# Peptides against a protein of PDB entry 4M9S, part 6

Target 1, 135 residues: chain A of PDB entry 4M9S
Amino acid sequence: SRGLVGVECITPYSYKSLAMALQRCVEVLSDEDRSALAFAVVMPPGVDIPVKLWSCVIPVDICSNEEEQLDDEVADRLKRLSKRGALLSGKRMPVLTFKIDHIIHMFLKHVVDAQTIANGISILEQRLLEIGNNN

## One batch from the design tools (peptide; made by RFdiffusion4, then SolubleMPNN)

Design b1_p27_5_s2 (from b1_p27_5, 13 letters changed)
Fold by OpenDDE base, seed 2:
Order: sequence, then structure tokens, then C-alpha cells
Structure b1_p27_5_s2 (fold): chain B 135 residues (1-135), chain A 27 residues (1-27)
Amino acid sequence: as target 1 above (135 residues)
Amino acid sequence: DEEFKKELEELVEEIKKYIEDLKELLE
């Protein structure tokens, strides 16, 4: 299912002009990038998060189960989002990280489907548990 | 490497706490 309630939807967002601008940005994204953006709602805003952790929730279809391929594909998607309306902010040093701003995150909380949020939480919790057990 | 590992663990805990906040939104 589509991660966002709609490409053009009425939102209770108090910043109407910003909401409309963000909706336009979302409309021009590919389906894959839009899905990635939707799942970004499960990450805490304003935090620089390494690609390794993003890969726990960003849905990616890869040819193999190699972790390196997963991280690379996730990084590419996040980079594209970073280039679109500053949806994300990327840092290359000391470690490649991406951050979602509070304002963008608030928008996502209003427009992302509850089912998508629930799915993202479920997936992320499972993957984080696996990471913890491997350390 | 050890410093990165520690930072990663701290981030994981922060994410877990935030997930609990999001669950409240779904109630």
C-alpha cells in the first residue's frame, strides 16, 4: 500500500503554506522514494542517524541479502530525498548520517497512514533487536 | 571503532524510546 494517505490531501497542519509546498515535493518523488520518506516518520527528528540504522526500516528490494548492498541502496535513496526540498539533511563526516527535521517530521505524522507507521515500528523493533543481539 | 559502537548503542536506545512515543499516537 502507499505509505502516504494521499498525494494531495487536506492536513490539519497549522502551517498551510508549508504543508502545500511539502505535498508538491512528495508528488514529484518516485514511488520508491516516497515510500522511504513515509517510513522516515518512525525515526526521531533532529537526530543524525547512521545509514546502518536507516536500513532497518527503509524498504529496499535488493538482488542479494548482502548487508553492504542494502546500505548502499538505502544511502542512495536518502541522498535523493536530501536533494528534494531539504526533506533530509546528510552529513558525510565523521560517519555518513541523515537527519529529518522537526517540521518535516510533524508533516509526516499527519499525512502518513497509521498502518504504515505501525508497520514501520514493527519492522524497526525487530531489526534493532537483532542488532542488539549481534553485539 | 569502540567509540562508534557506543554512539550506535546510544542512538538505538533513543530510537526505542521514540518508538514508544509513536505507539501512543496509534492508540
Scores: peptide ipSAE 0.511, ipTM 0.899, DockQ to the pose 0.026
Fold by OpenDDE base, seed 4:
Structure b1_p27_5_s2 (fold): chain B 135 residues (1-135), chain A 27 residues (1-27)
Amino acid sequence: as target 1 above (135 residues)
Amino acid sequence: DEEFKKELEELVEEIKKYIEDLKELLE
């Protein structure tokens, strides 16, 4: 961990209190969901992002080559995260999207290790390139 | 759907820009 810096958030909660709450939320997650949350740090905060793009960085160990199956598994993980302390915000219309809030993102930037971030960037860049080539 | 395709492309570009910014922060 890179540690947490003392910063005031524009919320009714102190950063310290929020950080503690978030840590508790992270601790009770499954390994898979915690991993998904970690990789969410490489997405821009405050942006509604379709599951298709989330699937570019969320790791899935076992899936077919069918994009739909990948998206379904990713969506399930993101849904669980959205229900756990509102780590993500989901929308179903017009397309299923998820958004990471700035506060959560800032927290992740402090606690997610640099290697994980680097890996996430590498994976995301590669898969975005593939999407671009196929469209 | 062409509209979705366009929106997706715009999002991809936005994400790419963010990634570049994030990479700079990691240097």
Scores: peptide ipSAE 0.510, ipTM 0.899, DockQ to the pose 0.026
Fold by OpenDDE base, seed 1:
Structure b1_p27_5_s2 (fold): chain B 135 residues (1-135), chain A 27 residues (1-27)
Amino acid sequence: as target 1 above (135 residues)
Amino acid sequence: DEEFKKELEELVEEIKKYIEDLKELLE
């Protein structure tokens, strides 16, 4: 499966202005949504990415669900994030995609734990290879 | 379908490139 157990992110930023506002936004998220946002850091900013590719790195526990529901669960999480201000931007046409803004991405690079980023990279690399082999 | 597959492949390559850049920043 493409799913993984969620990882908590650390937001040590105490500065005023944008950083503080973003930190507050992150703090009010559920653990699952916050984890999804954290792993979004491994995606290139400003790029419309299909849910299929997001599902490679967004942590979703599918132990109680069918693997076919993975994309739907990922989409729901990303949709929730997109409704929380400027965290993500979603597009439905022609294909459902989500994009992380450069500013948000920059924030995440500073507040997401380095080990979380490294883990996300490793997982994403593996899943991308699998996609490549299946094509 | 074929167009989507091609776009997906291009995106995968772009993501892979970004990952390599990100790795360098983590080192």
Scores: peptide ipSAE 0.505, ipTM 0.898, DockQ to the pose 0.025
Fold by OpenDDE base, seed 3:
Structure b1_p27_5_s2 (fold): chain B 135 residues (1-135), chain A 27 residues (1-27)
Amino acid sequence: as target 1 above (135 residues)
Amino acid sequence: DEEFKKELEELVEEIKKYIEDLKELLE
């Protein structure tokens, strides 16, 4: 499954309007970019996260497990997401980071499938453990 | 860079804490 299911917003007009706009942005994404966006829900909102850590949870099917190649592919996906409806905010200096806004994150928590969230948690926990053991 | 390493470790701990909170919501 895609991991994202549209949910109708029953909140005030301003939030409803934003939710509708976000839903439109999600609908025009590629399957790969939409999947990446879904897994962003397992990251804490409002925190600048380095690409290295994003690569722990963003699924990549085509490129090899080489860390440098993974980071490049993940960065490209996150950059595309940052350009489409400002779903993410990116910073290039001093280190390339991306963060998800609290409002966007709240939207994702309501529309991302629970199984997708669970899978993302499991993958991220495993990868973080590996990073901790190797450092 | 040792400074970046420390910052990364702190971020990892923050993420781990958030994950635990998120797991509780799934139970």
Scores: peptide ipSAE 0.511, ipTM 0.899, DockQ to the pose 0.025

Design b1_p27_7_s1 (from b1_p27_7, 15 letters changed)
Fold by OpenDDE base, seed 5:
Structure b1_p27_7_s1 (fold): chain B 135 residues (1-135), chain A 27 residues (1-27)
Amino acid sequence: as target 1 above (135 residues)
Amino acid sequence: EEEERRRKEEEEREREEEEEKELEELL
């Protein structure tokens, strides 16, 4: 990986090709994985975010109310996104984290609906307050 | 006609795989 840290100037051509590639990668996702990717827009780009914080915003339909099973299902969605066009990067140590890249996050800001972004932020804020009050 | 359609679908798939590789190389 020649890290993105050096490409301060994506040419308009490279940006358009990249946006087309990203659009295609999004179209072939399941509805669940596409929804998970849409909510990734509320996360700060370039930051290793713990799965527990991802679980605050990633919509999961699970038959179990066990927090461990929620984090596992969220982790499995984020692992799928990490394998498909490197949409996310995962780290296992010291805690399982996922990071959205700046380019992917910039793309998501253009394609995700503004109300979905606002709702995702509000949900994250509420869940962070609940976690903070339980500690 | 069907062979030309299949060829266009293959050329489109090859282009999509090249665009996905460009994305992975940028990341």
Scores: peptide ipSAE 0.030, ipTM 0.478, DockQ to the pose 0.047
Fold by OpenDDE base, seed 3:
Structure b1_p27_7_s1 (fold): chain B 135 residues (1-135), chain A 27 residues (1-27)
Amino acid sequence: as target 1 above (135 residues)
Amino acid sequence: EEEERRRKEEEEREREEEEEKELEELL
């Protein structure tokens, strides 16, 4: 909730400690949840993003053409990330959304490889164009 | 030496768990 929009890491010590805590939270994730978190770097920080937009970039090994199963599996990954180290915040109403915090997004920019970031942006852009052309 | 290493690893763990809780309370 309402506290973090103004905490510039005023000390290099608090920044290093928070980065170490976040690194540990990432290390204890499953490979699937860690991959989902890596792709969260392509999302704008501090914005409530609908699950349908997350499903455009979160890799899911589901061979089902059922969009509902994709959104449910993505939602379950993002729910796990919201409970483990508060890596995301979730809202259920009026639509299920997830938000990445600015601090976590800044951390991800430093630890996620540049190729994964570039691939995630390219995938998001492609999927947004496909959605825009099907309406 | 090994006991001091284990104590430092435990103190680091406890600090990281406290920071995780502080992060959860702030969100």
Scores: peptide ipSAE 0.034, ipTM 0.475, DockQ to the pose 0.046; fails the geometry check
Fold by OpenDDE base, seed 4:
Structure b1_p27_7_s1 (fold): chain B 135 residues (1-135), chain A 27 residues (1-27)
Amino acid sequence: as target 1 above (135 residues)
Amino acid sequence: EEEERRRKEEEEREREEEEEKELEELL
């Protein structure tokens, strides 16, 4: 419980250094985990997002048509990102959620290509419409 | 020149490791 009140005081220097640290953390990721992180830019920062909503945008190649296995593979990718440079925070209760921090989200907005962002938003919108029509 | 470059690269790496830890402490 000491929320990001210190983040508004990040000097332009600390931000550049942090951006460099984040860039190196991204460079050492697998292509799959890096793709998952890139699509995290479409999520609202500072919000605990259920794995089910992450599965709408995280590209996963699964050998089964089981939606449960999609959520598990997405959760495993997001767990790796949470352990590597604290790129995400995970919460298990009441439901497994992941949150992207504002700083990381701002970084991603600058480094993720505009086409990937647009594609991720379009995919999320389509999947949310499909979920909303099935409820 | 090469020793100063190496020191700057090491200092940069140490700052990045400290900032990665600061990120971990913020989460």
Scores: peptide ipSAE 0.034, ipTM 0.475, DockQ to the pose 0.044
Fold by OpenDDE base, seed 2:
Structure b1_p27_7_s1 (fold): chain B 135 residues (1-135), chain A 27 residues (1-27)
Amino acid sequence: as target 1 above (135 residues)
Amino acid sequence: EEEERRRKEEEEREREEEEEKELEELL
């Protein structure tokens, strides 16, 4: 990846062609990874977000209530999205973080249902308040 | 007919894999 800081000036792809490529990349995802990607729209683009904040909005059906397993499963989904079509970028140091790119985030704002976006924001806000009150 | 269907499904898969790679190279 030549990081997107240079790509806004050099993409030979029309916005329509990029949206079609992104749509196909989304269609070949598992239902779980597609759901994770849909909820990534609530995150600010271009920001390295800790896995702990991603776990507040990524829907995970885990057989255990162990918080450690939640963060691991969320991290594995986000790692898959980082490999498939570079939909996210991951950093391991100093803390495991993932970042949604501006182009991907802009695409998601057009294709993700407005009620799903609103629900994801409300869930994030609630979980942030719960975390803030427990510290 | 079945062989032509299979070939079209393979050509579609190859096109999706090429576009996924082009997107990975772009990002």
Scores: peptide ipSAE 0.038, ipTM 0.488, DockQ to the pose 0.048

Design b1_p27_7_s2 (from b1_p27_7, 11 letters changed)
Fold by OpenDDE base, seed 1:
Structure b1_p27_7_s2 (fold): chain B 135 residues (1-135), chain A 27 residues (1-27)
Amino acid sequence: as target 1 above (135 residues)
Amino acid sequence: SEEEEEERLEEEEEEEEEELKELEELL
């Protein structure tokens, strides 16, 4: 395992205490919220990202293919993550956005499966191309 | 002793690797 030992984590927390805290936060998530957290690694850290862009990478099993219901379900997952261990921060104005912290994002890069990261990037790229071609 | 500090550091590193591995299985 390539431990975070080589990253100067500007955190007041020891590496061990951060790992333990994150593990405990992840263990108590639903499978859906854990999946949403895993795919959050494909987003750039420290950026307020609109829910519509999150919906490009967060897997949602929706009974109706309505875009509005997709955004609402994704927003609810991200809201739950924002309330648990400060994994995300949300803003409502001017548009509903969520941001992943640099420390959390750095940790996710070490623990999320490399194939999941590659798939998430590929899906995001495909969806961005589709949005760009429809404008 | 220096040997007891080294043994404690090795045990802390092993515990941290186990915790990371458990987290990798969850995500």
Scores: peptide ipSAE 0.118, ipTM 0.578, DockQ to the pose 0.023; fails the geometry check
Fold by OpenDDE base, seed 3:
Structure b1_p27_7_s2 (fold): chain B 135 residues (1-135), chain A 27 residues (1-27)
Amino acid sequence: as target 1 above (135 residues)
Amino acid sequence: SEEEEEERLEEEEEEEEEELKELEELL
């Protein structure tokens, strides 16, 4: 029994209709895009996050550990998520960024496994420390 | 009646909980 905090989500859509719409959007994703969506929960909602930070948490199985290839693959996943049900919003200028909406983030916080969230936070913290120490 | 409105709200909450549970299996 996790207390549904009664945040009256004043959306033009009933919470039910939004959940159903999100369900349909999630069902049609690839496994890789669903994984990327799950890890979006570790990002602060309503903030334009650079692709570089997304690449710290989104798991990518690439043959090359080249940073540019990682960022490109992550950007492609996030772009697909932005097109499918508007799960994310993207900006290209001045830097390529993606933002998770508050409503989507709240939804993910309820449905994403707690261990996945904890792992994602830990990975993000570790990668941020590595970036900070190498600069 | 107030009872019929409460019953409808409980049914809506149960439906929302079921939808959330189905989504939890996907993520």
Scores: peptide ipSAE 0.122, ipTM 0.576, DockQ to the pose 0.024
Fold by OpenDDE base, seed 2:
Structure b1_p27_7_s2 (fold): chain B 135 residues (1-135), chain A 27 residues (1-27)
Amino acid sequence: as target 1 above (135 residues)
Amino acid sequence: SEEEEEERLEEEEEEEEEELKELEELL
């Protein structure tokens, strides 16, 4: 029993209405887009994150090792999530970025499996170290 | 009555907990 006792989601929506709305949004996603949404929990909320950083944690079954194809496929998934229930917001300028809102992020912290969160953070940290060492 | 309001709040909390369990299975 993990108590939801701590998320006073001060939304004009009851927590129940937000949970129901999110449930309906998640149920209609593809397995790939649902997986991408789960891993969005490892990103800091309210921050415009470049697609390159999203590509470090979003699992993509790519037939090719080309980084450009990875970024394009990740960007397409994030665009679909942005169109579904406003789960993300995207900016095209100056760089293509996506942002998770605080409310959605708080909800994901409660519903996403703790092992998935831990794995996503570990993967992000590893990939950031690799990028930082190559510059 | 106050008892009928408490019973409705408990039913709303139980429904919310069920919806959250369904989400936890999807994510």
Scores: peptide ipSAE 0.108, ipTM 0.572, DockQ to the pose 0.025
Fold by OpenDDE base, seed 5:
Structure b1_p27_7_s2 (fold): chain B 135 residues (1-135), chain A 27 residues (1-27)
Amino acid sequence: as target 1 above (135 residues)
Amino acid sequence: SEEEEEERLEEEEEEEEEELKELEELL
């Protein structure tokens, strides 16, 4: 089966073949990487989002509260998702960013639990307010 | 026939719904 490699807003895949390809990509993820993919639904599609904003919503269990370690672990998860079926696209310049494609985001919006979406939005809003108050 | 095309479309929709349901259990 062809993976989601080259999934653009104009996909050569039928809906069925894209769903099967996405399912197969999700099945081979770790539980942590699947959780990261689920929370990607709260991000606006087609936008290059800095790792710092991803770290606001991606659940990471780390031994230290160091922001650098959090950003590194989140970046590693997002890099794995980018390599596996092109679920995300990454840019390194000028800042490390990741982007979710519109088609993948549309699928996630239909299959991710509504409570997960609501929780992710609430967490993102809270963390953005905290960052805004500390600057 | 038009009936055979409609039956194939219904089978394709059912298969797509099953695949989406399996994906929903993973996310």
Scores: peptide ipSAE 0.111, ipTM 0.574, DockQ to the pose 0.022

Design b1_p27_7_s4 (from b1_p27_7, 17 letters changed)
Fold by OpenDDE base, seed 4:
Structure b1_p27_7_s4 (fold): chain B 135 residues (1-135), chain A 27 residues (1-27)
Amino acid sequence: as target 1 above (135 residues)
Amino acid sequence: MEEEEERRRREEEERRRKEEEELRRLL
C-alpha cells in the first residue's frame, strides 16, 4: 500500500526514481509479462481499457482456441503488472478494465522499440475493425 | 565543490543512460 499518488511533478528526480523502479520491476518479469508491459504503450494513458481490447495487442502463446481463456490469461498478466509498482490500475466494475498511468506510458515510449509500437498500433486497428464488424 | 558536483552530475547521467539502455534491451 503505497500508491504513486505523489508523482505529480515531473522532476529529474522523479524520473530517476521511476526509471530505477521500472528497471527493477522489468528485470523480475516473465517474458510474457514483459511483452504485455511493452504492448501497454499502444493504449491511451489514463483511460480504463476493457480486457477485450488489451487481448487485441498482448501476444498470448496459448494452444487453446477458447476466446474466454485468452481474456483470462491477458487479465492475469495485467493483474500481475498492476501489483508490481502500480504500472497499471485495474477496475472490476462494471467490466474488468485496466489503465496505464501517464508517467509509465511516457516512459515506455522512450524505451519500447519504435517498430514494436508501430506493429502494436497496426494490430490493434485491425482487430478493432474485426470486432466492430462481428457486432 | 563545483568539480565534485560536475562529477556527480556526469555519474548520474551515465547511470540514467545505462538504466534506459537496459530497459530498451528488456522491452
Scores: peptide ipSAE 0.330, ipTM 0.719, DockQ to the pose 0.023
Fold by OpenDDE base, seed 1:
Structure b1_p27_7_s4 (fold): chain B 135 residues (1-135), chain A 27 residues (1-27)
Amino acid sequence: as target 1 above (135 residues)
Amino acid sequence: MEEEEERRRREEEERRRKEEEELRRLL
């Protein structure tokens, strides 16, 4: 299976083949990994985003108040998404970052609920203000 | 020839809509 890294032109045929590929990827995800993929639409496409910013919007049910465990669990979800269908690309150096592909992000905008997108943006803005006020 | 191409376009559009509706149900 060639990863989605080769679609330079969105033809209606490329769109259909990509929608079918995305569907097959989403069907085999856990509920947690599906939720992480849905909230990935809040992030700007093509940007290497630090895990700490992903952890602001990806819902994690953790039994511990340890911020380090949040970033690790979010990183593991994003690593699984990167392996399944090339939905994301990860870099480990100098800081662990993940990037959403522009085409994947465009599909997510058509299928993720508009209220979920708006809520995810509002949560990100609030968490960024909290981080900015605590420094 | 045009009526068969138009039918194929409608069938492809309906299939794309069903695939998007299923993605919306999963996400």
Scores: peptide ipSAE 0.330, ipTM 0.717, DockQ to the pose 0.022
Fold by OpenDDE base, seed 5:
Structure b1_p27_7_s4 (fold): chain B 135 residues (1-135), chain A 27 residues (1-27)
Amino acid sequence: as target 1 above (135 residues)
Amino acid sequence: MEEEEERRRREEEERRRKEEEELRRLL
C-alpha cells in the first residue's frame, strides 16, 4: 500500500478516503500506540521534534525510571506509527526526531478531545520548565 | 437535477460525520 504521502489536494473525496484510511490505521493500533497518536496533536505539524520532547507528552507505563529507557520506548511507539499509514516521519541525524504530517495533524485536531489537547499542552509546558531548571 | 445533487451532498456529509464520530471514540 503506498503511504498517504500522495494526497496534496484536499477534495471532499480525498478527505473521505483519508478519514477511512486513518480509521483503519487507528483500529489496528494498540491502546498505547493510539494514545501516542492522540497526544501527537500537541506537537506543531511539519516540525522535526526530538524524541526528548515527545517523551514529555506521550504517557509511558515503564517499571524502570531510567530516562534512556523512556526515550527508547517512546521512540519505538513513534517508529510503529511511522510504519503504519505514514502518520509520522523519523530522522536519525543529528538527533532522533519525528515529524507529524500537516494533514494528519489537522485530522487529529478535529477528532481528539479538546480537554486531552489542553492537558497535553499543560504537561508539555510543565516538563519543559523542569528540564530547563535541571540544566 | 439540483435536488438529487443536494441529496447526494447530504448523504456524503452524514457518512463523513459518522466516520469522524468513530475516530473520536478510538482516539
Scores: peptide ipSAE 0.328, ipTM 0.715, DockQ to the pose 0.022
Fold by OpenDDE base, seed 2:
Structure b1_p27_7_s4 (fold): chain B 135 residues (1-135), chain A 27 residues (1-27)
Amino acid sequence: as target 1 above (135 residues)
Amino acid sequence: MEEEEERRRREEEERRRKEEEELRRLL
């Protein structure tokens, strides 16, 4: 798998090579991993976000009622995105976190539908309020 | 020369638009 490890140099040509590289990366994703990538635009770029916050916005079509399995499935999607394109960076300590790259996030803002972005923000805000009220 | 460069710029902009439209369809 040719990861984005070959995007040498921020040139005005980097955007076009990045668009083509991202297209090729997105085409080979599963529908679940594509959905996870689309919703990754809701997260602030360059910030190490805990998996628990990613699980608030990443749609999961099939998880049995164990919150632990949800965080693991979301983590596995984010790990696949990290490996296939360097689209995300994962950190394991002190807590498992993922970070979206600024260039990837900027690109996602141009290609992901504005209503999908707005819905993802609303879902995140609602889930954060639910977590905050239960602690 | 200028007309050929303008044609090349238009062809590149059209390709970029098609690539972005395909990505919008996938995401």
Scores: peptide ipSAE 0.327, ipTM 0.714, DockQ to the pose 0.022

Design b1_p27_8_s1
Fold by OpenDDE base, seed 3:
Structure b1_p27_8_s1 (fold): chain B 135 residues (1-135), chain A 27 residues (1-27)
Amino acid sequence: as target 1 above (135 residues)
Amino acid sequence: SEEELKKLLKEIDERMKEVLEYLEELE
């Protein structure tokens, strides 16, 4: 799994129980879902983000590069994350969005490896430029 | 290193700003 090569037992959190709960939630994730969670570190916390933007940073191996198929696969991963310890909060109306909590985001900044962070930043920057050029 | 991490975190903040600007343009 990219980005989360082991979770540190030593946490800066004052709430040890919460940190331990997050660690347990991450450990039981599939490699794909754990990778998706890792790349959430580059998204602003506390903001409802459309699936389209999530799909810019979450790596998906699909046969087609069609945006709709990509969005569906990404949405499925995000839905699973939202059901496992409420790592994300989903909203269906008016547009399908997902939001990462500030506490979880802080956790990710601490445990996600630097290379994954750098990759996520690079990918997001490239995708945003592409979207901007096509508008 | 800690310095490199701080640099990356700063870049995250810059990207986050771009995301928010993009969302505003969609409105």
Scores: peptide ipSAE 0.240, ipTM 0.782, DockQ to the pose 0.031
Fold by OpenDDE base, seed 5:
Structure b1_p27_8_s1 (fold): chain B 135 residues (1-135), chain A 27 residues (1-27)
Amino acid sequence: as target 1 above (135 residues)
Amino acid sequence: SEEELKKLLKEIDERMKEVLEYLEELE
């Protein structure tokens, strides 16, 4: 996935230092973690979101037959992202959740490529429909 | 294109609303 290849763009931020700092944080990520961060663009910012819902948009390249293992893999990626500055904030109680900040989300909307955004929307839509039908 | 991006951003907003609705149902 192209994900965050187009990080070199004019951001709406008046503070160039912030944009540069975010760019550097993204550049040092692994391909998998960078991809996960890119797909976070389709999640609502400022909301504590359970890992199970994050797993609806974050692609997992490692095959697993157990849903719990998939959630664990997603959780690990999100944990790594939360350790990289202010990319994500995690909470363990009452359930494990992660939140993307409004500033980071705004940054992603401007630097994530259109194809990744489209894919994320499509995947999320499909998964939400499936969950809705099962409930 | 710029128009395509605008469309996608609108769709993001719609999906985000659905996520929020789902979370409300879990409460």
Scores: peptide ipSAE 0.245, ipTM 0.784, DockQ to the pose 0.031
Fold by OpenDDE base, seed 1:
Structure b1_p27_8_s1 (fold): chain B 135 residues (1-135), chain A 27 residues (1-27)
Amino acid sequence: as target 1 above (135 residues)
Amino acid sequence: SEEELKKLLKEIDERMKEVLEYLEELE
C-alpha cells in the first residue's frame, strides 16, 4: 500500500503577523489538505515540481493503490492548496506541476513537527531510490 | 531538540538536491 498516515502542523502562537496569518490558513484546512501541506516541507521551494514527485511524499489513505488514481488524488489536494491562501501555485503545461513559495516553505520549516519532517525525508529518500533503480 | 532540528534541516537540504538532480535528468 502506498498510503501514508497524515500528520498535522504544530501551532506556534508566539510568531508575528505573516506567521499568524499563515497559521490561521492552515487551521481551516481539512486534515488531509493540512497533512499534504506539512509534507511539502521536504520539497525544494521556488521550483515547479511534477505531481509524480509530489505523490512520493503526500499522504493518501482513501484512494486505491493504482498509481493513476493516487496521482489524481494528490493533484486534487494540491489544487485545493493552490486556491487557499496562495499556499501553492499550479501550472498545467507542459506538465502539471506545483510550486511552493520560499516564504511558505520557511514557515513550514518552523511549524512542521520533527517527526513529520523525519518521515517525509525517509519516504522521499526511499521513493527516489526506487525511481532511480527503475530509470 | 535544537540539534535534532539542525540535523533534520540538513537532511532536507540533501533530499532537495536529489530532487533537483532528478528533475534535471527528466528535462
Scores: peptide ipSAE 0.240, ipTM 0.782, DockQ to the pose 0.031
Fold by OpenDDE base, seed 4:
Structure b1_p27_8_s1 (fold): chain B 135 residues (1-135), chain A 27 residues (1-27)
Amino acid sequence: as target 1 above (135 residues)
Amino acid sequence: SEEELKKLLKEIDERMKEVLEYLEELE
């Protein structure tokens, strides 16, 4: 096993700086990408989540009912978010997954509006029920 | 309101738990 060990100092200043940086990153996103990020608040942080589960919370309007198309669109959004550095981490093997960091998730809990949170919860609940009934 | 947010955050935790349970079933 190998890894990197570093020294990090957590201060109120660092928190503000990080929050400001994250806010700036959010502001430059497209509306659809920003929405996708917002709904990530209902996902458990620090866990590699398959695209299929992400598709349960990210609203996408597709022309067909093909699940594969939905996953592709969701994956594209998540990929864009991952390219912004700290927002998401993508992993291709063995299954395409995306992970939200604990710090980012904590940030979202503070900045995502109540209506969006409620919608995300509702959508996830509905989709999980559907998955549970089918699988 | 603060109470509303608290309720929503609790619901988030419940949904996250369900996601984790689902992932566990896939393993």
Scores: peptide ipSAE 0.244, ipTM 0.781, DockQ to the pose 0.025

